Peptides against a protein of PDB entry 7AE7. Designs and how they scored, part 198

Target 1, 321 residues: chain A of PDB entry 7AE7
Amino acid sequence: KVYKDLREFLEVLEQEGQLIRVKEEVNPEPDIAAAGRAAANLGKNQPAVFFEKIKGYKYSVVTNVHGSWQNHALMLGLDKNTSTKDQFYELNRRWDKFPVPPNVVKREAAPCKENVIDKDINLFEILPLYRINEQDGGFYISKASVVTADPEYPDDFNKLNVGTYRIQVKDRDRVGIQALAMHDIAVQLEKAEAENKPLPIAITIGNNPLVTFMASTPVGYNQNEYEFVGALQDGVPMDIVKSDLYDHLYVPAGSEVVLEGHIIPRVRTVEGPFGEFPGSYSGARLQCEVKIDRITHRTNPIFENLYLGIPWTEIDYLMAL

## One batch from the design tools (peptide; made by RFdiffusion4, then SolubleMPNN)

Design b2_p23_1_s2 (from b2_p23_1, 11 letters changed)
Fold by OpenDDE base, seed 4:
Structure b2_p23_1_s2 (fold): chain B 321 residues (1-321), chain A 23 residues (1-23)
Amino acid sequence: as target 1 above (321 residues)
Amino acid sequence: SSIQEEIEKRKEKLKKILEEVAK
């Protein structure tokens, strides 16, 4: 089984008993985080939790999508009861199929392009934002696949980077991004900032689960994460589409939400703290700031966000493979 | 189905937790 988007995966999770649908209206805080913690405590088969109605928001939230070995098996299109050993074996087998180039689809064929917001941008109207941890310094987008390119080689598809970074919402159209020196985005940003130029960026939310997985997996600077997604799909290419603002940035065709913008050169603002682990917070630091210039989104977009709770957390599963 | 029963059991557990948090 290959998934075109998050929705197809959520359907399979629900069919397999690996998704809890909450139909009752919940408060963004503390209910979402509390429910995530509860789901993590359900034992071996932690389900995703889908919140249909969030008080004060129009759209839905899903958490803990990658929150179990069963969910990981299903992500790979395997039986949910596939052993971790067999999952690892299959992952390695498929990894050797790299590269599998993606299909570039037309704009009209990409679900992420169903709706456009290019003025009066307000992230709070599109994303049901909440604090994941009670002591978080703000609202985080913790499960985005962030797309950037090498500003010296914008047309080199092999240098296109898709990564996962901590993103704090700063304003209606501003986010902070944690770009660590070890990340490919930091190399690209350094090049842009050397010339005092903005770095084009697309922050994609609610993706094919293998995109999210690969965005969290370190690869070489000259390796494209989308080509690994195709490999992990056992040779089936994934679908990507050009961003609206930048010809050289490609986003997953099925993304629920795409935030297009730029990292402001040589600007640093306070980001954090964030509860990376229960009872532990990263310190507040100066981080990069992104201006959001355009949003594209599916109709009734689903906000996929991380659950952070008692181990094993969703992040532990994402990093364990 | 056994899956549906498991889902309902999990929903009920989640509901109880949400009710406790809402107090």
Scores: peptide ipSAE 0.068, ipTM 0.666, DockQ to the pose 0.021
Fold by OpenDDE base, seed 3:
Structure b2_p23_1_s2 (fold): chain B 321 residues (1-321), chain A 23 residues (1-23)
Amino acid sequence: as target 1 above (321 residues)
Amino acid sequence: SSIQEEIEKRKEKLKKILEEVAK
């Protein structure tokens, strides 16, 4: 089975008993994080948790989507009880199908384009933001697939990067992003900053689960993550669409939310602290700052965010393969 | 179905844990 978007995957998770739907209104803090910890304590078959109603917000949150080997098997379109070994074999078999080029769809055919916000940007109106850990210095977007390109080779599709980075909300229209030197985005940012130019960016939230998986999986600088998604879909291309602000950036057609903007050149601001691991907080650091200039989103967008709690965390499953 | 029973069991367990944490 191939999934077009997050919603199709969540439907399958629910059918397979791997998603808990919380219909009662919850407080964003501490209830979401507490429920995530509770889900992690349900044993090895950890379900996703979908919160339909969050006090003070309009939209829903889903956590722990990749939080178990059962969810991982279902992501690959396998039986939920497929052994970890067999999942690895199948993943490796499909990996060899790279590259599978994506389909570029028209703007009118892309669900992520259903709604547009191009003025008075306020992230809090679109995303039910909450502190993941009690001691976090702010709100984090921890499961975004971030799209950037090489500013020297913007038309080279092989250099288009889709990666996962720690993102702190700094203001209504600003986020901090952790771009470490080991990340492909850091190479691209260095080139932009050398010219004192902004780096175009699209931060995509709530994607096809294989997009999220590939965004967390290191690949070569000249390899496109979307072409691996097609390979992992056993040769079925995924659908992408051109961003609204930039001709050279393409986003998943089915994204729940797309934040389009730019990294401000040569600006560093305080980011953190963040509880990356239980009992371990990364200190405050100077990190890059992104200005959000445009938002596109599906109607009733689902905010997909990581559960960060007791191991095995969702991150552990994403990095284990 | 066995799946539905498992889902309900998980929901009840989650509810109990949430009640304990809210305390």
Scores: peptide ipSAE 0.028, ipTM 0.550, DockQ to the pose 0.019
Fold by OpenDDE base, seed 1:
Structure b2_p23_1_s2 (fold): chain B 321 residues (1-321), chain A 23 residues (1-23)
Amino acid sequence: as target 1 above (321 residues)
Amino acid sequence: SSIQEEIEKRKEKLKKILEEVAK
């Protein structure tokens, strides 16, 4: 099975007993993080947790979407009880199908374009933000697929980067992004900053689970993650659409939320601390700052965020294959 | 179904944990 979006995957997870729906209103803190930790304690078959109602917010949160080998098997369209060995074998078999170019769909056909916010940007109105860990220096978007391009070669689709980065919310329309030197985004940012130019960016939230997987998987600078998604879909292209602000940035057509903006050149602000692992906080560091200029989103957008709790964490599953 | 029973069991366990955290 191939999934067009997060919602199709969540439906399958629910059908397979791999999603717990919390219908009662919860507090964003500490209930979301506590429930995530609780789900991790359910054993090896860790379900996703879907929070329908969050106090003070309009929309829903889902966590731990990739938080088990069963969920990974289902992501690949396999039986949930497929062994890790067989999952790995199938992943490698499909990987060899690269490249599978994506389909570019019309704006009108892209669910991520159902709603537009282009003035009075307020991330808190769209995303039920919460602290993942009690000692976090703020609210984090930890499972976004971030789209950037080479500013020297903006029309080279092979240099389009889709990556996962730690993102701290700084203000209603500002986020900090951790762009490490080993990340492709850092190379692209360096080029933009050399000319004192903004780097165009699209931060996409709530995607097809294979997009999230590939955004977390290192690939070559001249390789497009979307073409790997098509490979991992066993040769079925994924659907992408042009961003509203930038002709050269393509986002998943089915994204729940797309934050379009730019990295401000030569600006660094304090980001962190963030609890990457239980009892381990990365120190506060100077990181890049993004201004959000436009939001597009599905009606009743689902905020997919990373579960960080007890090992094996969701990130461990994303990196283990 | 056995799946539905498992789901309900997990929901109940999660609910209990949430109730403990809310105290």
Scores: peptide ipSAE 0.026, ipTM 0.639, DockQ to the pose 0.020
Fold by OpenDDE base, seed 2:
Structure b2_p23_1_s2 (fold): chain B 321 residues (1-321), chain A 23 residues (1-23)
Amino acid sequence: as target 1 above (321 residues)
Amino acid sequence: SSIQEEIEKRKEKLKKILEEVAK
């Protein structure tokens, strides 16, 4: 089984008993985080939790999508009871199929293009934002696949980077992004800032689960994460589409939300604190700032966000393979 | 099905936790 988007994966999770649908209206805080913790305590086969109705917001949230070995097996299109050992064997077998180039689809065929917002941008109208941890300094987007390119080689598809970074919402159309020196995005940003130029960026939310997995997996600077997604799909190419603002940036065709914009050169603003682990907070730091210039989204977009909790965080499962 | 029973048990457990947090 190969998934075109998050929705196809959520359908399979629900069929396999690995998704709990909450139909009752919940408060963004503390109910979403509390329900995530509750799901983590439902045993070893931790389900995703889908919140249909959130007070004060129009759209839905899903958490803990990658939060179990069963969900990991299903992500690979395997039986949910596939052993961890067999999952590793299958992952390694598929890894050898790299590269599998993606399909570039037309704009009209890409679900992420169903709706456009290009004026009066307000992230709070599109994303049901909430604090993940009680002491967080704000609202975080913690499970986005962030797309950037090398500004010196924008047409080199092998240098296109898809990564996961900590993103704090700063304003209606501003986010802070943690671009550490060890990340490929930091190399690209350094080149842009050397010339005092903005770095084009697309922040994609609610993706094919293998895109999210690969965005959290370090690869070589000259390796494209989308070509690994095709390998992990056992040789089936994934679908990508050109961004609206930039000819050289491609996003997953099935993304629930795409935030297109730019990193403002040589600007740093306070970001944090954030609880990366329960009871463990990273201090406030000066981080890069992104201006959001355009949003595209599916009708009734699902906000996929990370669950951070005990005993295992969703990050632990994303990094375990 | 055994899966449906497990799902319902999980939903009930989740509902109880949410009710406790809402108090």
Scores: peptide ipSAE 0.149, ipTM 0.762, DockQ to the pose 0.020

Design b2_p23_1_s3 (from b2_p23_1, 12 letters changed)
Fold by OpenDDE base, seed 1:
Structure b2_p23_1_s3 (fold): chain B 321 residues (1-321), chain A 23 residues (1-23)
Amino acid sequence: as target 1 above (321 residues)
Amino acid sequence: SEIQEEIEKRKEKLKKELEEVAK
């Protein structure tokens, strides 16, 4: 089984009993985080939690999509009861199929292009933002697949980077992004900032679960995460589409939301704190600032966000394989 | 289905936990 988008995966999760749908209106705080913790307490077979209605917002949130070994098995198109050992074996087998180049689809064929916002951008109108942890310094987007390219080699598809970074919402059209020196985005940003140029960026939310998985998996600077997604799909290419603002950036065709913009060169603003792990907060840091210039999104976009809780976080599962 | 029954049980458990947090 291959998934085109998050929605197809959520359908399978629901069919397999690995998704809880909350139909009642919830408060963004503390109910979403509380429900995530509650789901974690359901045992080893932790389901995704889908919140259909959030007070003050128009759209839905899903959490804990990668929050169990069953969900990981299903992500790979395996039986939900596949052992972690067998999942790992299959993952490694498929990894060797790299590279599997993606299909570039036309704009009209990409679900992420169903709606466009290019004026009066307000992230709060599109994303049901909430504090993941009570002590968080703001609202975080924690499961975005962030697309950037090498500004010196924008046409080199192998240098296109798709990574997961901590993103704090700063304003209606501004986000802070944590780009550590070890991240490929930091290399690309350094090149842009050397010339005092903006770095083009596309922040994609609510993706094919293998995109999210690969965005969280370190690969070589000259390796494209989308080509690994195709490998992990056992040789089936994933679908990507050109970004609206930049010819050299490609986003997953099925993304729920795409935030297109640029990292402002040589600007650093306070970001954090963020509770990366239960009981541990990374301190406030000076981080890069992104201006959002355009949003594309599916109709009724689903905001996929990370669940952070005890005993296991989604990060633990994403990194365990 | 057994799956649907399990989902409903999980939903009910989640609702109870949410109600406890909302107090």
Scores: peptide ipSAE 0.014, ipTM 0.419, DockQ to the pose 0.020
Fold by OpenDDE base, seed 2:
Structure b2_p23_1_s3 (fold): chain B 321 residues (1-321), chain A 23 residues (1-23)
Amino acid sequence: as target 1 above (321 residues)
Amino acid sequence: SEIQEEIEKRKEKLKKELEEVAK
């Protein structure tokens, strides 16, 4: 089983009893986080939680998509009861198929292009934003697959980076991004800032679960995460589409939301704190700032966001394989 | 601290944005 997008995966999760659908209207705070904690407390078979209606927002939220070994098995197209050992074996077997180049689809064939916002951008209108943790310094986008390229080699597809970074909403059209020195994005940003140039960026939300998995998995600077996704799909290429603003950036064709913009060179603003774990907050520091210039999105986009709960966070499952 | 004051200011700003969407 291969998934084209988040929606196909959510359908399978629901069929397999690994998704709880909340149909009643909820408050963004504290209900989303509270329901996530309640779902995590159901035991080892932690389901995803899909919130259909959120007070004050037009669109839905899903959380804890990767939050169990059953969900990981299903992500790999395996039986939900596949052992962690067998999941690891299958992952390694498929890893040897790297590279599997993605298919570049036409703009009209890409679901992420169904709607465009290019003026009066307001992130709060497109994303049902909420505080994940009570003491967070703001609203975070925690499961985005962020696409950047090497500004010295923009046409080198092998240097195209798809990574997961901590992103705080700063304004209607501004986000802070944590680009640490150990991340490939930091290398690319350093090159852009040396020339006092913006770094093009596409922040993609609500992806094929293997894209999210690979964006959270460290790979070599000269290795493309999309080519690993194809390998993990047992040799079936994933579908990507060219970004609207940049010829050299490609995004997953099935993304729910794509935020296209640029990192502002040599600008740093306060970011944080963020509760990476319950009761454990990282300090506030100066971080990069992104200007959002264009949004494309599917009709009725689903905001996929991270669940941070006890005893296991969703991050623990994303990093455990 | 100056950093903490800026964080609280930003939190209040974003909270107001959320309240506007909820209307």
Scores: peptide ipSAE 0.006, ipTM 0.368, DockQ to the pose 0.851
Fold by OpenDDE base, seed 4:
Structure b2_p23_1_s3 (fold): chain B 321 residues (1-321), chain A 23 residues (1-23)
Amino acid sequence: as target 1 above (321 residues)
Amino acid sequence: SEIQEEIEKRKEKLKKELEEVAK
C-alpha cells in the first residue's frame, strides 16, 4: 500500500488498532505529553495518538505516528505484525529501486494549497503549539520535512534537500532552525551567507510517512529524498508540487502545512534548551532564524509532532532503519 | 475570543521563555 498523505496513513493506523483518538478537549500542557507517555507505556504496540480538540486552538495534533514497529511496518505498506527482520529486508530491497522520480502535480491538484496565508502570519493560529518537554525553552516543531536547494544550482533537482531539523518557534512568523555542519542544509546556507543572501526554505508538516522517514535518513548531497520515497513506495512515484514563493522548491503535494520563507543571512539567535531525550537537554545555542513569508495548508490541518517521553521514542524508530 | 486570548497568552509565555534563555 502507498499513502498519498498523512491522512491516509492515519486512517490505516486507526483501522489496524494503531491509533488512539482522543475526542475530549485536552490542554496542550501537560495533557499531550501525558497522553503520549500513557500510550508509550502500553508496551510494544505503541499507537499514534490523535488529539481532536486542544484548548485554545482550532486544529488537531497527532503524535507518535512512527512510534512502533507495527506503525513502521504499516508505513511500508506491510502487515503490522511483520518482523523487524522482514521489514529491514523489504526496506533494503526497495532501496535498490532508487531513483524513482516524483510526479510534479499542478497547484490546483495539491491538497497543501487549499488555503493560503500571506499576511498577518501567526503560527499559533495554524499550529497547536505546546512544549514537548516540561523544561523546553519554547515550542518546537520537531517532525517537519524541511526543503532547501543549492543556491548555486537551484535548478539541480538532485541537490534539492529534504531534511529534519530542530525548529523552535521564535515569534508569530519566525522560527529558529538548527543547521549543523553535517547537514546538507548547512552547505546550502554557507553558500547563501557567503553572498549575504537569504536561503529559500519550505518547512513542511504532516506528510506522507515515508517523506518524514526519508527526511530523517542521511543521503548523499546529490541524492534527492523524494526519489528515495518513490523507491520505498516500491516504485510508485510520490506527488510533489512547486512552492508558491520559489520555482526551485518542491513540497509534498499532500502536506498538512507548508511554511514558506527564508533563512535570514548571517543572523544567529538563541535557541533551546530542548529535551532531546527524557532528562537530557541540549543547551541553548545560537542558531539560524527563518522568516515565514507564506503559509499554505489543508483545510483543518493536522499538526504532526514528535513524541519524546519514554525510552523507544518515535525518534528511535525513525533512526533504527 | 477566548481562543485568541489563549493564543496571546501562549505568545507571551513563549516571549518570556525566550528572554530567559537569552540571559
Scores: peptide ipSAE 0.009, ipTM 0.436, DockQ to the pose 0.082
Fold by OpenDDE base, seed 3:
Structure b2_p23_1_s3 (fold): chain B 321 residues (1-321), chain A 23 residues (1-23)
Amino acid sequence: as target 1 above (321 residues)
Amino acid sequence: SEIQEEIEKRKEKLKKELEEVAK
């Protein structure tokens, strides 16, 4: 089984008993985080949790999508009861198929282009934002696949980076992003800032689960994460589409939400604190700031966000593979 | 604190609800 988008994966999770649908209206705080913790406490077979209605917001939230070995098996199109050993074997077998180039689809064929917001941008109208942890200094987007390119080689597709970074909402149209020196985005940002130029960026939310997996998996600077997604789909190419603002940035065609903008050169603002691990908060730091210039989104977009809970976080599963 | 007790009550309620759905 290959998934075109998050929605196809959520359907399979629900069919396999690996998704809980919460139909009653919930408060964004503390109910979403509390539900995530409760799901994590259900043992090894942790389901995704889908919140249909959130007080004060129009759209839905899903958490803990990658939060179990069963969900990881299903992500690979395997039986949900496939052992971790067999999952690892299959992942490695498919990894050797790299590269599998993606299909570039037309704008009209890409679900992420169904709706456009290019003025009066307000992230709170599109994303049901909430504090993941009680002591968080703000609202975080913690499971985005962030697309950037090398500003020196913008047309080199192999240098296109798709990564996962901590993103704090700073204003209606601004986010802070944690770009650490160990990340490929930091190399690209350094090149842009050397010339005092903005770095083009597309922050994609709610993707094909293998895109999210690869965005969390370190690869070589000259390796494209989309080509690994095709490999992990056992040779089936994924679909990507050109961003609206930038000819050199491509996003997953099926993304629920795409935030297009730029990292402001040589600007650093306070970001944090954030509970990266249960009971552990990172201190406030100066981080780069992104201006959001355009949003595209599917109709009734699903906000996929990371669940952080004890004993196993969703990150633990993403990193264990 | 009263807040912590309320959080624990909500956690326990939600845990029970999730267990019922998982059956």
Scores: peptide ipSAE 0.000, ipTM 0.355, DockQ to the pose 0.030

